# Ledger of designs, part 213: peptides against a protein of PDB entry 3EFO

Target 1, 262 residues: chain A of PDB entry 3EFO
Amino acid sequence: SQLADLYKSCETDALINFFAKSAFKAVLHQPLKVIREILVNQTAHMLACYRKNCASPSAASQLILPDSMKVLPVYMNCLLKNCVLLSRPEISTDERAYQRQLVMTMGVADSQLFFYPQLLPIHTLDVKSTMLPAAVRCSESRLSEEGIFLLANGLHMFLWLGVSSPPELIQGIFNVPSFAHINTDMTLLPEVGNPYSQQLRMIMGIIQQKRPYSMKLTIVKQREQPEMVFRQFLVEDKGLYGGSSYVDFLCCVHKEICQLLN

## One batch from the design tools (peptide; made by RFdiffusion4, then SolubleMPNN)

Design b2_p27_3_s3 (from b2_p27_3, 12 letters changed)
Fold by OpenDDE base, seed 1:
Structure b2_p27_3_s3 (fold): chain B 262 residues (1-262), chain A 27 residues (1-27)
Amino acid sequence: as target 1 above (262 residues)
Amino acid sequence: SSHLRIRFVNGKPLEEDVEELLKPLEE
């Protein structure tokens, strides 16, 4: 059917860009609550329509997603949890305005990375490989106290260090003997000159070269106060200032779809 | 298959289905 073909051709990255710009434009004319409701409704309606018209009958206990939209819900939830759409007094008007303007000018690739950051396990680096390590999902559950992770969203870059991160890696990256000696006020990594340090710098360079904006580096130690800022970018988790976890959002969408179809 | 199915038990999605769904994010 024509509808089925439409779903097959629709890419999540284009959709999220469209929804983001539409929502951020609507902020000027509509209450935030209404905008959030519209986004949820649109998501549910799209998926309900697919189930009704494109998928074979199935049990009500199942959520059906076309392959082209596998990650649409997670991106939609990220959009809903963005500071621009949150009605929290803790978020400054300046920050909202800044992010709104940025997203309004972003291309498809930029907005995709912005809403769902890339999280890389740096502690698994092979110094002999030129390939980037495989990204992990942006959730606290994917972090380890023994690990070192690099997070980038096109605007910010974070180097997160677990409390039990390997001393040899710390020495390799920072040229200090232990976790406690790492200076988190640094915005640049030292040029230590060993293979591991060079590889990390290359990776950071590759990530930066693909983005239009210069990303500031923030070094974050686990369990220190600045980690709270870092955790806000773990977008699959429950938001600090509201917003559901991805799992909770899936439940919400599923429930709404069932209501639409039954 | 042209689509994925997420099974729900007791109102919660199965972890294995969610993992499969989000696997592209780790590629």
Scores: peptide ipSAE 0.571, ipTM 0.938, DockQ to the pose 0.812
Fold by OpenDDE base, seed 5:
Structure b2_p27_3_s3 (fold): chain B 262 residues (1-262), chain A 27 residues (1-27)
Amino acid sequence: as target 1 above (262 residues)
Amino acid sequence: SSHLRIRFVNGKPLEEDVEELLKPLEE
């Protein structure tokens, strides 16, 4: 059907870019609560329409998503959790204004990375390979105390180290003997010169490639105070300032769809 | 058209279905 073809042609990254810019423009003349409700309603309406017209009959207990929109809900939730759309006093007006302006000028690829960061398990690097490690989902559940992870969203880059990170890797990256010796005030990695260090630097370079802004590097130790900032970028998890987890968002969307179809 | 299904039990989606849905984010 024509409608089915339409859904097949949908690109999540383009949709998110559109919704983000639309929402951020609306911030100037509409209450944030209304904007958030509109975004949820739009998501629910799209999926309800698909279920009604394109999907075979199914149990009400199931949420049906077309393949082209598998990751749309997670991105929508990320958008809803962005500081621009949150009504929290802890977020400065300047920060909201800054991020708003940035997103308003972002292309499709930039906004995709901005809302859902790339999280790479650096501890799994193969020094003999030129390939990037496979990204993992932005959730605490994907982290490990024994691991080292690189997170990037186009503006910021974080190197997160578990409390039980391998000393060999720490030595390779920082040229220090242990986790405790890592200086988190550093904004640049030392040029240690070993294959692992070189590979990591290469990966960071690849991530930086074709990005309009130079990403600031922040080194984060697990269980230290700055980790709280890092955790805000684990966008699938519950937010510090009232943002829902992805699972909670799915429940919300499902409920809304059921209401629309009844 | 191809689609995925997320099953809900007691108002919560099944973890396995969510994992399947979000696999593309890890590719």
Scores: peptide ipSAE 0.569, ipTM 0.938, DockQ to the pose 0.880
Fold by OpenDDE base, seed 2:
Structure b2_p27_3_s3 (fold): chain B 262 residues (1-262), chain A 27 residues (1-27)
Amino acid sequence: as target 1 above (262 residues)
Amino acid sequence: SSHLRIRFVNGKPLEEDVEELLKPLEE
């Protein structure tokens, strides 16, 4: 059907760019609560329409997504959890204005990375490989106390270190003997010159490549205060200033779809 | 397959279905 073809042609990255810009434009003249409700409703309506017109009959206990929109809910939840759409007093007006303006000028690739960061397990690096390590999902469940992870969203770059990070990697990256000796105030990695350090720098360079903004590096130690900021970029998890986990959001969308189809 | 499914049990999606759904984010 023509409708089925339409859904097949949809791309999540383009959709989220559109929804983000639409929502951020609406912030100027509509309450945040209304904007969030509209986004949820639009998501539910699109998926309800697909289920009704394009999918075979299925049990009500199932959520059906077309392949083209399989990751739309996660991106939509990320959008809903963005500071621009959150009505919390802890978020400054300046921060809202800044992020709003940035997103309004972002292309599809930029907004995709902005809303769902890239999280790389640096501790698994193969120094002989020219390929980037496979990204992991942005959730605390993917972190490990023994691991080192690099997170980037196009604006910020974080190097997260577990409390049990291998000393040899710490030495390789920072040229210090242990986790405790790492200075988190620095915004640049030292040029240690060993293969591991060079590989990490290369990866950081690749991530920075073709990005319109220079990403500031923040070094984060697990269980230290700055980790709280880092955790806000684990977008699948529940946010500090509100917003549901992805799982909770899926439940919400599913319930609304069921209501629409009843 | 032209679509993916998420099964819900006791109001929560099955973990294996969610993992399958979000697998492209790790590629």
Scores: peptide ipSAE 0.576, ipTM 0.940, DockQ to the pose 0.834
Fold by OpenDDE base, seed 4:
Structure b2_p27_3_s3 (fold): chain B 262 residues (1-262), chain A 27 residues (1-27)
Amino acid sequence: as target 1 above (262 residues)
Amino acid sequence: SSHLRIRFVNGKPLEEDVEELLKPLEE
C-alpha cells in the first residue's frame, strides 16, 4: 500500500530532527508539559497507524515497529529528556537557550548524534586497525569498571575511566601509574606518543572531524562527582532529573498505542 | 522482515526484543 511504502521510506534521523526542531520552536509559546505530551502522542499515533494499516495481525501485547523506525522510540525519549524540554532548575537558562539554538540549526546527522551520543569502548582498541570500535548503547549497563569509554555527542567529548581500568592503558593514555593519579582537570590528553595513545588521538580526531563544533574533552573517573555529568549522556538510563529510562518510555508508548487502537 | 516486534510480559518489554531493536545503535 501507499501508506506502507511511506513508512518504508521514513528515516528516523530525519524524523527526530523534525520533531526536535518542532518541539524546540514550540517552547516559545507552549508549556513544556504540553510539548512533551504532544511528542509522546505523535510517536504513539504514528506507530498505531502503522500497526493498524501496515502490520500483520498480532497480539495486543506486542509493540510493532517498521524497520525504518526501529530506533525512533529511543531517540524520541532522548529528545524528551533534553534539558530544553525538561527545564529543570539544575540546568541554567543560558544552557537551555544555547542548546535550543544549536539544535534549531542542526542537520540530520548532527541532531542524531546530539540526542544519542556515540559511546566507544576504547579499551578494546586494536592499535593496528584504522577502524573505529563498534559503539555500544548509551547505558550504564554497557560500561565496565575495567573499561575506558569515549563518549561524543557533537558538542562534548568525555573520556570515562572505570575504577579498575587497566594500569597499562592508563599509563598509555595519561603517562601516570594508576587511576588515582589521573588529573580530571585536564581538557587535553598528553602527548605520550605510544601506539595506543596515538590511536586514541586518531579516533578522537576522526570524531571531531565529522562535527562542525569543537568538542571539549572532559576526563571522567568513575565514582567521582563529575561522573554525574557524564551519566546524563547515558540516555537510555533513567534521567537524573526525572527523565524516563528507555524501557519506561517503551512501556508508555505501548500503553498509549493500545489506548488508540483498543 | 519489514518490521520487528517487542513482546511485553507483565507490562515490561522482553529484554531480548529490545536488544534486537536497538542493535543498529551498535553498528
Scores: peptide ipSAE 0.573, ipTM 0.938, DockQ to the pose 0.828

Design b2_p27_3_s4 (from b2_p27_3, 12 letters changed)
Fold by OpenDDE base, seed 5:
Structure b2_p27_3_s4 (fold): chain B 262 residues (1-262), chain A 27 residues (1-27)
Amino acid sequence: as target 1 above (262 residues)
Amino acid sequence: SSHMAITFVDGKPLQEDVDALLAPLEE
C-alpha cells in the first residue's frame, strides 16, 4: 500500500530534525507543556496509524513499530528531555537560548548526534586495528567501573574513567601511575607517544572530523562531582530534572496508542 | 520482518525486546 511505502521511506534522523526545529520554533509562541504534549501525541498518532493501517492484527499488550521508526521513540524522548523544552527554573534562560539557536541551524546528521550521543568503550581498543570500537547505548547500565568510555555529542566530548579502570590504560593515556593522579582540569590529553595513546587520539580525531564545532574535552572521574554533568548525556536513563527514562517513555507511548485505537 | 513488536508485561516492556529495538544504535 501507499501508506506502507510511506512508512518504509521514513528516515528517523530527518524526522527528529524536523520535530526538533518545529518544537524549538514553537517555544516562542506556545507554553512548553503544550509543546511536549504535541510531540508525544504526534509520536503516538504516527504509530497508531501504522498499527491500524499497515500492521497485521496484534495483541493490545504489544507496541508495534515499523523498521524505519525503531529508534524514533528514543530520539523523541531525548528531544523531550532537552533543556529547551524543560520548564525547570534551574535551567538558565541563556542556556536555553544558546541550545535553541544551535539546534535551529543543525543538519540532520548533527541533530542526530546531538540528541543521542556516541558512547565508545575505549578500554576495549585494539591498537592493531584501524576500526572504531562499537558504540554502546547511552545508559549507566552499559558503563563499568573497570572501563574507560568516550562520549561525544558534536558539541562536547567526555572521557569517563571508572574508579577501577586499569592502571595500564591510565598510564598509557595520561602517563600517571594511578587513577588518583589524573588531573581532571586538563582539556587536552598528553602526548604520551605509545600506541594506545596514539590510537585514542586518532579516534578522537575521527569523531571530530566533519563536525561543525570543535568539541571541548572534559575528563571525568567516576564518583566525582563532574560526573553528574556527564550522566545527563546518558539519555536513556532518567533525567536530572524529571525527564523520563526511555522505558518510561515507551510505556507512555504505548498507553496513548491504546487509547487512540480503543 | 518490516516491523518489530515490544511486548508489555505488567505494564513494563520486556528488556529483550527493548534491546532488540535499539540494537542498531550499537552497530
Scores: peptide ipSAE 0.620, ipTM 0.947, DockQ to the pose 0.815
Fold by OpenDDE base, seed 4:
Structure b2_p27_3_s4 (fold): chain B 262 residues (1-262), chain A 27 residues (1-27)
Amino acid sequence: as target 1 above (262 residues)
Amino acid sequence: SSHMAITFVDGKPLQEDVDALLAPLEE
């Protein structure tokens, strides 16, 4: 809710929606490499223009972003890392086509969540609170081996469990005694009926109510093979299929801005 | 302020600046 309020005043969500649809339309008649380059260039040009014309002089060692676009780079990187814009053999044409079509029909709020998922540390849940836990950034660095996290992007929902997740929480959610006993093949949480389970289900319900599509739940154990799929949604990290980390992307954008202004 | 800044040192952004910039994503 706080995040939603913040973005109401932010132009980034609208920009990303526009850029995504524009890029995904262009996929039909332009090489992916060119499209990616255009997106990076457009980002750099917009920020260079701001720095030159709207901001006070600053050191070349600084990347300056207006408040309305302060999170634009991270979302742009997410867009660039989307399978639609990545020409990797590991990604099927059908998957690209599917996601392309989905995004082409998404509103501003939908595309925002799609490109940058919501990652919630549910191991910190207060069963007496009606508020959602504060989200964490989508990076492995924010995960904890002792933690349990819920990730949602409007299409998929993941429940990630650390190898050292508290047994009491595992029992509360799955009604099993330990991490090893969790069945990751299930797509529904059991009706355990305790306050923690109920709270988690409530949270999942709230997340689902805001989205037009029913999200499939995937349960993921840390260090198991299916975790690789989950890690693809940690969008700030280096992509599995050639996508840059957010830090690397910032470096790229900064370099290009410097070239434009010098 | 009307803008935020990320400072680069030796070609790398300061982590504290990055974190400050993206802090709203954790609210």
Scores: peptide ipSAE 0.610, ipTM 0.943, DockQ to the pose 0.608
Fold by OpenDDE base, seed 2:
Structure b2_p27_3_s4 (fold): chain B 262 residues (1-262), chain A 27 residues (1-27)
Amino acid sequence: as target 1 above (262 residues)
Amino acid sequence: SSHMAITFVDGKPLQEDVDALLAPLEE
């Protein structure tokens, strides 16, 4: 059917770019609460329409998504959790305005990375390989106290270190004897010159390539106060400023679809 | 398969279904 073909042709990255720009434009004329409701409603309606007209009958206990939109809900939740759409006094007007303007000029690839960061397990690096490590999902559940992770969203870069990260890697990256000796005030990694350090720098370089902005590096130690900033980029988790977890959002979307179809 | 499904039990989605849905993010 024509409708089925339409859903097959849709791409989540293009959709999220469209929804983001539409929502951020609407911020100038509509209350944030209304904008958030519209986004949730649009998501539910799109999926309800697919279920009704394109998918085989399924149980009401199931949420059905076309393959082209498998990751649409997670990106939509990320959009909803963006500071531009949050009604929190902790977020300054200037910050909202800045991020709004940035997103309004972003292409599809930029907005995709911006809303859902890339999280790489650096502690698994093979210095003999030229391949980047496989990204992990942006959730605390994917972190480990023994791990070192690099997070990038096109604007910011974070190097997160677990409290039990290997001393040999700490030495390799920072040229210090232990986790406690790492200076988190630095914005550049030292040029230690060993293969591991070089590989990490190479990876950081690759991530920076083709990005319109130079990403500032922030070094974060687990269980220190600055870690809270880093955790805001674990977008699948519950947000500090009222954003829902991805699981909670799925529940919300599912309930709304059921209401639309019944 | 042209679609993916998430099954809800006791108001919560099955973790395995969620993981399957988001698998492309880890590729």
Scores: peptide ipSAE 0.627, ipTM 0.949, DockQ to the pose 0.830
Fold by OpenDDE base, seed 1:
Structure b2_p27_3_s4 (fold): chain B 262 residues (1-262), chain A 27 residues (1-27)
Amino acid sequence: as target 1 above (262 residues)
Amino acid sequence: SSHMAITFVDGKPLQEDVDALLAPLEE
């Protein structure tokens, strides 16, 4: 069907870019609450339409997604949780304006990375490989106290260290004997010169490559105060300022679809 | 299959279905 063909042609990254720019433009003349409601409704309507017209009959207890939209809900939730669309006094007007302007100029690839960061387990690096490690989902559940993770969203880069991260890796990266000796005020990694340090630098360089903005590095220790900032980028989790977890969002979308189809 | 399904039990999606849905993000 023509409708089925339309869904097959849909690319999530392009859709998110479009929805983000549309929503951020609307911020200038519509209440934030209304904008958020529209985004949720649009998501539900698209999926309801697919279920009604393209999918085989299924139980009401199931949420059906076409292959082209497998990750659409998670990106949509990330958009909804962005500071530009949140009505919280803790978020400064300047920060909101800054991020709004950035997104308005982003291409498809840029906005994709911005809304859903890349999270890499650095502690699993193969020093003999030039390939990036496989990314993990942006959730605390994917972190490990014994691990070291690199997070990048195109604007910021974070190196997160678990409290029980391997001393040999700490020595390799920072040239210090233990976790406690790591200076989190550093914005650049030291030139240690060992294979692991060189590999990490190479990975960071690859991530920075072809990005329009230079990403500042922030070193984060688990259980220290700056970790709270890092956790804001774990976008699948519940947001600090009232944003829903991905699971909660799925429940919301499912409920709305059911209402539309009844 | 041209689609994926998430099954809800007691108002919550099955974790295995959620993980399957988002598996491409870990590749």
Scores: peptide ipSAE 0.624, ipTM 0.948, DockQ to the pose 0.817

Design b2_p27_4_s1 (from b2_p27_4, 9 letters changed)
Fold by OpenDDE base, seed 4:
Structure b2_p27_4_s1 (fold): chain B 262 residues (1-262), chain A 27 residues (1-27)
Amino acid sequence: as target 1 above (262 residues)
Amino acid sequence: DELEKLAKTLAFLEKLATPELKEMMSL
């Protein structure tokens, strides 16, 4: 069917980009609540339509997503949780305006990375490999106290270190003997010169490639106060300012889909 | 290609956008 073909050919990243720009433009003349409702309703509508017209008969309780839209809900939730669409006094007007303008000028690839950061477990780096480590989901549940993670969203880069990060890696990256000795005021990694350091720098370079802005590096220690900033980029978790976790959002969308199909 | 993706997106939304979204997007 024509619908089936549309879903198969759907470019979710472009769709999210379009939704973001449209929503951020609409902020100028529509209440934020209405905009959020429109986006949620649209999400449910698209998925309900797929289930009704394109999906094979299955359990009514099952959320069925077209392959092209497997990541649509998570990106949509990220969009909904963006400060531009949140009416919270804790978020400054300047910050909203800044992010609004940034997104309005972003291409599809830029907005994709902006809304859903890359979170890379660099503690697993193979110095013999030229491949990037596989990204993990942006959630606290995917972090480990023994791990070191690099997060990038096209504007910022974070190097998060677990409290039990391997001393060998700490030495390799920072040339210090322990976690406690890491200087989090640094915005650049030292040129230690060992293979692991070089590999990490290479990875950072790859991430920086084809990005319009030079990403500032922030070093974050687990359980230190600045970690709260890093956690804001764990977009699948509950937001600091009332945003839903991805799980909660899925439940919400699923309920709306069911309502549309009843 | 960004333009190609945009064209596909618009075609998709032509069929699947809600009235409220169409209004919001000026489609």
Scores: peptide ipSAE 0.638, ipTM 0.951, DockQ to the pose 0.716
Fold by OpenDDE base, seed 2:
Structure b2_p27_4_s1 (fold): chain B 262 residues (1-262), chain A 27 residues (1-27)
Amino acid sequence: as target 1 above (262 residues)
Amino acid sequence: DELEKLAKTLAFLEKLATPELKEMMSL
């Protein structure tokens, strides 16, 4: 069917980009609450339409997503949780304005990375491989106290270190003997020159390539104050300034879909 | 590529956008 073809060929990243720009434009003349409701309703509508017209017969309570939209809910939740669409007093007007303008100029690839960062477990790096490590989901549940993770969203880059990070990796990256010796005021990694350091620098270089802005590196130690900022980029978790976790959002959308199909 | 994606997105939304979204997007 024509609808089936539409769902097969839809570009979720482009949809999110379009939704983001439209929503951020609408902020100037519509209440944030209304904008958020429109986006949630649109998400439910698209998925309900697929369930009704394209999906194989199944229980109404079963959430069925088209393959092309498997990540639509998570990206939509990230959009909804963006500071531009939140009405929290803790968020400065300047920050909202800044992010609004940034997104308004972003291409599809830029906005995709912006809304859902890359989170790379660099402690698993194979120094003999030229391949990037597989990204993990942006959630605290994917972090490890024994791990070291690189997070990038096109604007910021974080190197997160677990409290139990391997001393040998710390030595390899920072040329210091332990976690306690890491200086978090550093914005550049030292050129230690060993294979692990070189590999990490290569990865960082690849991530930085073709990005419109130079990403500032922030070193983050687990359980230190700056980790709170880092955790805001774990977009699948509950937001600091509101917004649902991905799981809760998916549940919400599912409920709305069911209501539409009644 | 970017323009192609945009065209596809617009075509998609012509059929599947809610009235409220269309109004918000000025579609």
Scores: peptide ipSAE 0.637, ipTM 0.950, DockQ to the pose 0.719
Fold by OpenDDE base, seed 3:
Parts: C-alpha cells; structure tokens; sequence
Structure b2_p27_4_s1 (fold): chain B 262 residues (1-262), chain A 27 residues (1-27)
C-alpha cells in the first residue's frame, strides 16, 4: 500500500531535523507547552497509524515501531529535552537563543549528532587495531567506574574518567601516575607519544572531521562537580531540567497510542 | 541526498502530519 511504502521509505533523521526546525521556529509565536504537546501527539499519531494499518494484528497491546522509525522515539525525546523547548528559569535566555540558532542552520547529519551524542568506550581500545570502538547508549547505565569514555555531539567533546579507571591508561593519556593527578583544567591532551595516546588522538580527529565547528575538549572526573554538565549529555537519562528518561517517554508514547487506537 | 530526504519527508508529512503540526509548521 501507499502507506506501507511511506513508512518503509521514511527517513527518521530528516524527519527529526524538520521537526526540530519547525518547533524552534514556532517558539517565537507559540507556548512551549503547546509545542511539546504537538510533537508528542504527532509521534503517537504516526506510530498508531502504523500499528493500525501496517503492523500485525496480534500485537495490539505492544509498542510496535516501523523499522525505519526504530530510533524515532529516542530522538524525539532528545528534541523535547532540548533547552529551547524547556521553560526553566535555570536556563538562560542566551543559551536558548544560541542553541536555537545553531539547530536552525544544521543539516540532517549535524542535528542527528547534536541531539544524540556519540559515547565511545575508549578504555576498550586495541592499540593494534585501526577500528573505532562501537558507540554505546547515552546513559549512566553504560558508564563504569573502571572505564574511560569519549562523548561528542558536534559542538562539545568530553573525556570522562571513572574513579577506578586503569592507572596504565591514565598514564598513557595524561602521563600522570593516578586519577588524582589528572588536571581537569586542560583543554588539550598532552602528547605522550605512546600508541594508546596516538590512537586516542586519531579517534578524536576522526570525530572532528567534517564537523562545522571545532569541538572543545573538556576532561571530566567522575564524582567531581563538572561531571554534572557531562551528565546532561546522557540524553537517555532523566534530565536535570525536567526532561524525561527515554524509558519514561516510551511509556508515555505507548499510552497515547493506546488511547488513539481504543 | 539531503534534498531527496527532504522530499520524502514532505511527502510523508503530507499524509501523516496532524492538523496541529501543520499549523505549527505554517503549512
């Protein structure tokens, strides 16, 4: 059917980009609450329509996503959690204006990375391999006290270190003997010259490649104050300023879909 | 590629956009 073909050919990244720009334009003349409701309703509508017309009848009580929209909910939640769409006094007008303007000019690839960062477990790097580590989900549940993670969203780059990160890796990256000796005020990694350091720099370079903005590096130690800023980029978790976790958002969407179909 | 994606997106929304979304998008 024509409808089935539409779902099969749907480009979720482009759809999210379009929703983002439309929403961010609408903030100038519509209440934020209304905009958020429109986006959630639209999400539920699209998914309800699919379940009704394209999905198997045997899954009436289940959340069924088209293959092309597997990541639609998570990106939609990220959009809804963006500071531009949040009415929180803790968020400055300047910050909202800045991010709004940034997104309004982003292409599909840029907005994709912006809303859902890459989180790379660099502690798993094999210095003998040229392959990049696979990204993990942007959630605290994917971090480990023994791990070192690189996060990038096209604008910012963070190097997060667990309190129990391996001393040998710390030595390899920073040329210091322990976690406690790491200086978090630096914005550049030292040129230690070992294979691990070189590989990390290569990865950082690849991430930076073809990005319109130079990403400033922030080094973050677990359990230190700056980690709070880093945690805001773990977009699947509950947001500091009122954003829902991905799990909670899925529940919300599922409930609304059921309401539309019953 | 981006233009093609945009065209597909617009075609998709032509069929599946809610009235409220259309209003928000000024369509």
Amino acid sequence: as target 1 above (262 residues)
Amino acid sequence: DELEKLAKTLAFLEKLATPELKEMMSL
Scores: peptide ipSAE 0.645, ipTM 0.952, DockQ to the pose 0.749
Fold by OpenDDE base, seed 1:
Structure b2_p27_4_s1 (fold): chain B 262 residues (1-262), chain A 27 residues (1-27)
Amino acid sequence: as target 1 above (262 residues)
Amino acid sequence: DELEKLAKTLAFLEKLATPELKEMMSL
């Protein structure tokens, strides 16, 4: 059917980019609450139409997503949780203005990375491989106290270290004997020169390639104060300023879909 | 490219955008 073909060919990353720019423009003349409601309703509408017209009959309890839109809900939730669309006094006007202008100039690839960061398990690196480690979901549940993770969103880069990070990796990256010796004021990794260090630097270079902004590196130790900033980029978790977790958002969308179909 | 993606997106929204979204987008 015409609708089936439409869903099959859908470009979710471009769709999110368009929604973001439209919403951020609308902020100038519409209440934030209304904008958020419009976006949620639109999400439910698109998914309800798919279920009704393109999907096989299924139980009401099931959330059915077209393959092309598997990641639409998570990106939509990230958009809704962006400071530009949040009505919280803790968020400064300057920060809102800054992020609004940034997104308004972003291409599709840039906005995709901005809304949903890459989170890479660096502790799993194979120094003999030219392949990047597979990204994990941006949630605290995917972190490990024994792990080292690199997070990048096109604007910021974080190297997160668990309290039980392997000493040999710490030595390889920082040339210090233990977690306690890591200097978190560093914005550049030292030139240690071993294969692991070189591999990590290569990965960081690849991530930085073709990005419009130079990403400053922030070293983050688990359980230290700067980790709070890092946690804000774990976009699938509940936001500090009231934004929903991805799971909660899915439940909300599912409820609205059911209402549209019944 | 991005222009092609934009064209596809607009075609998609022509069929599936809600009236409220269209208004918000000034479409």
Scores: peptide ipSAE 0.640, ipTM 0.951, DockQ to the pose 0.732

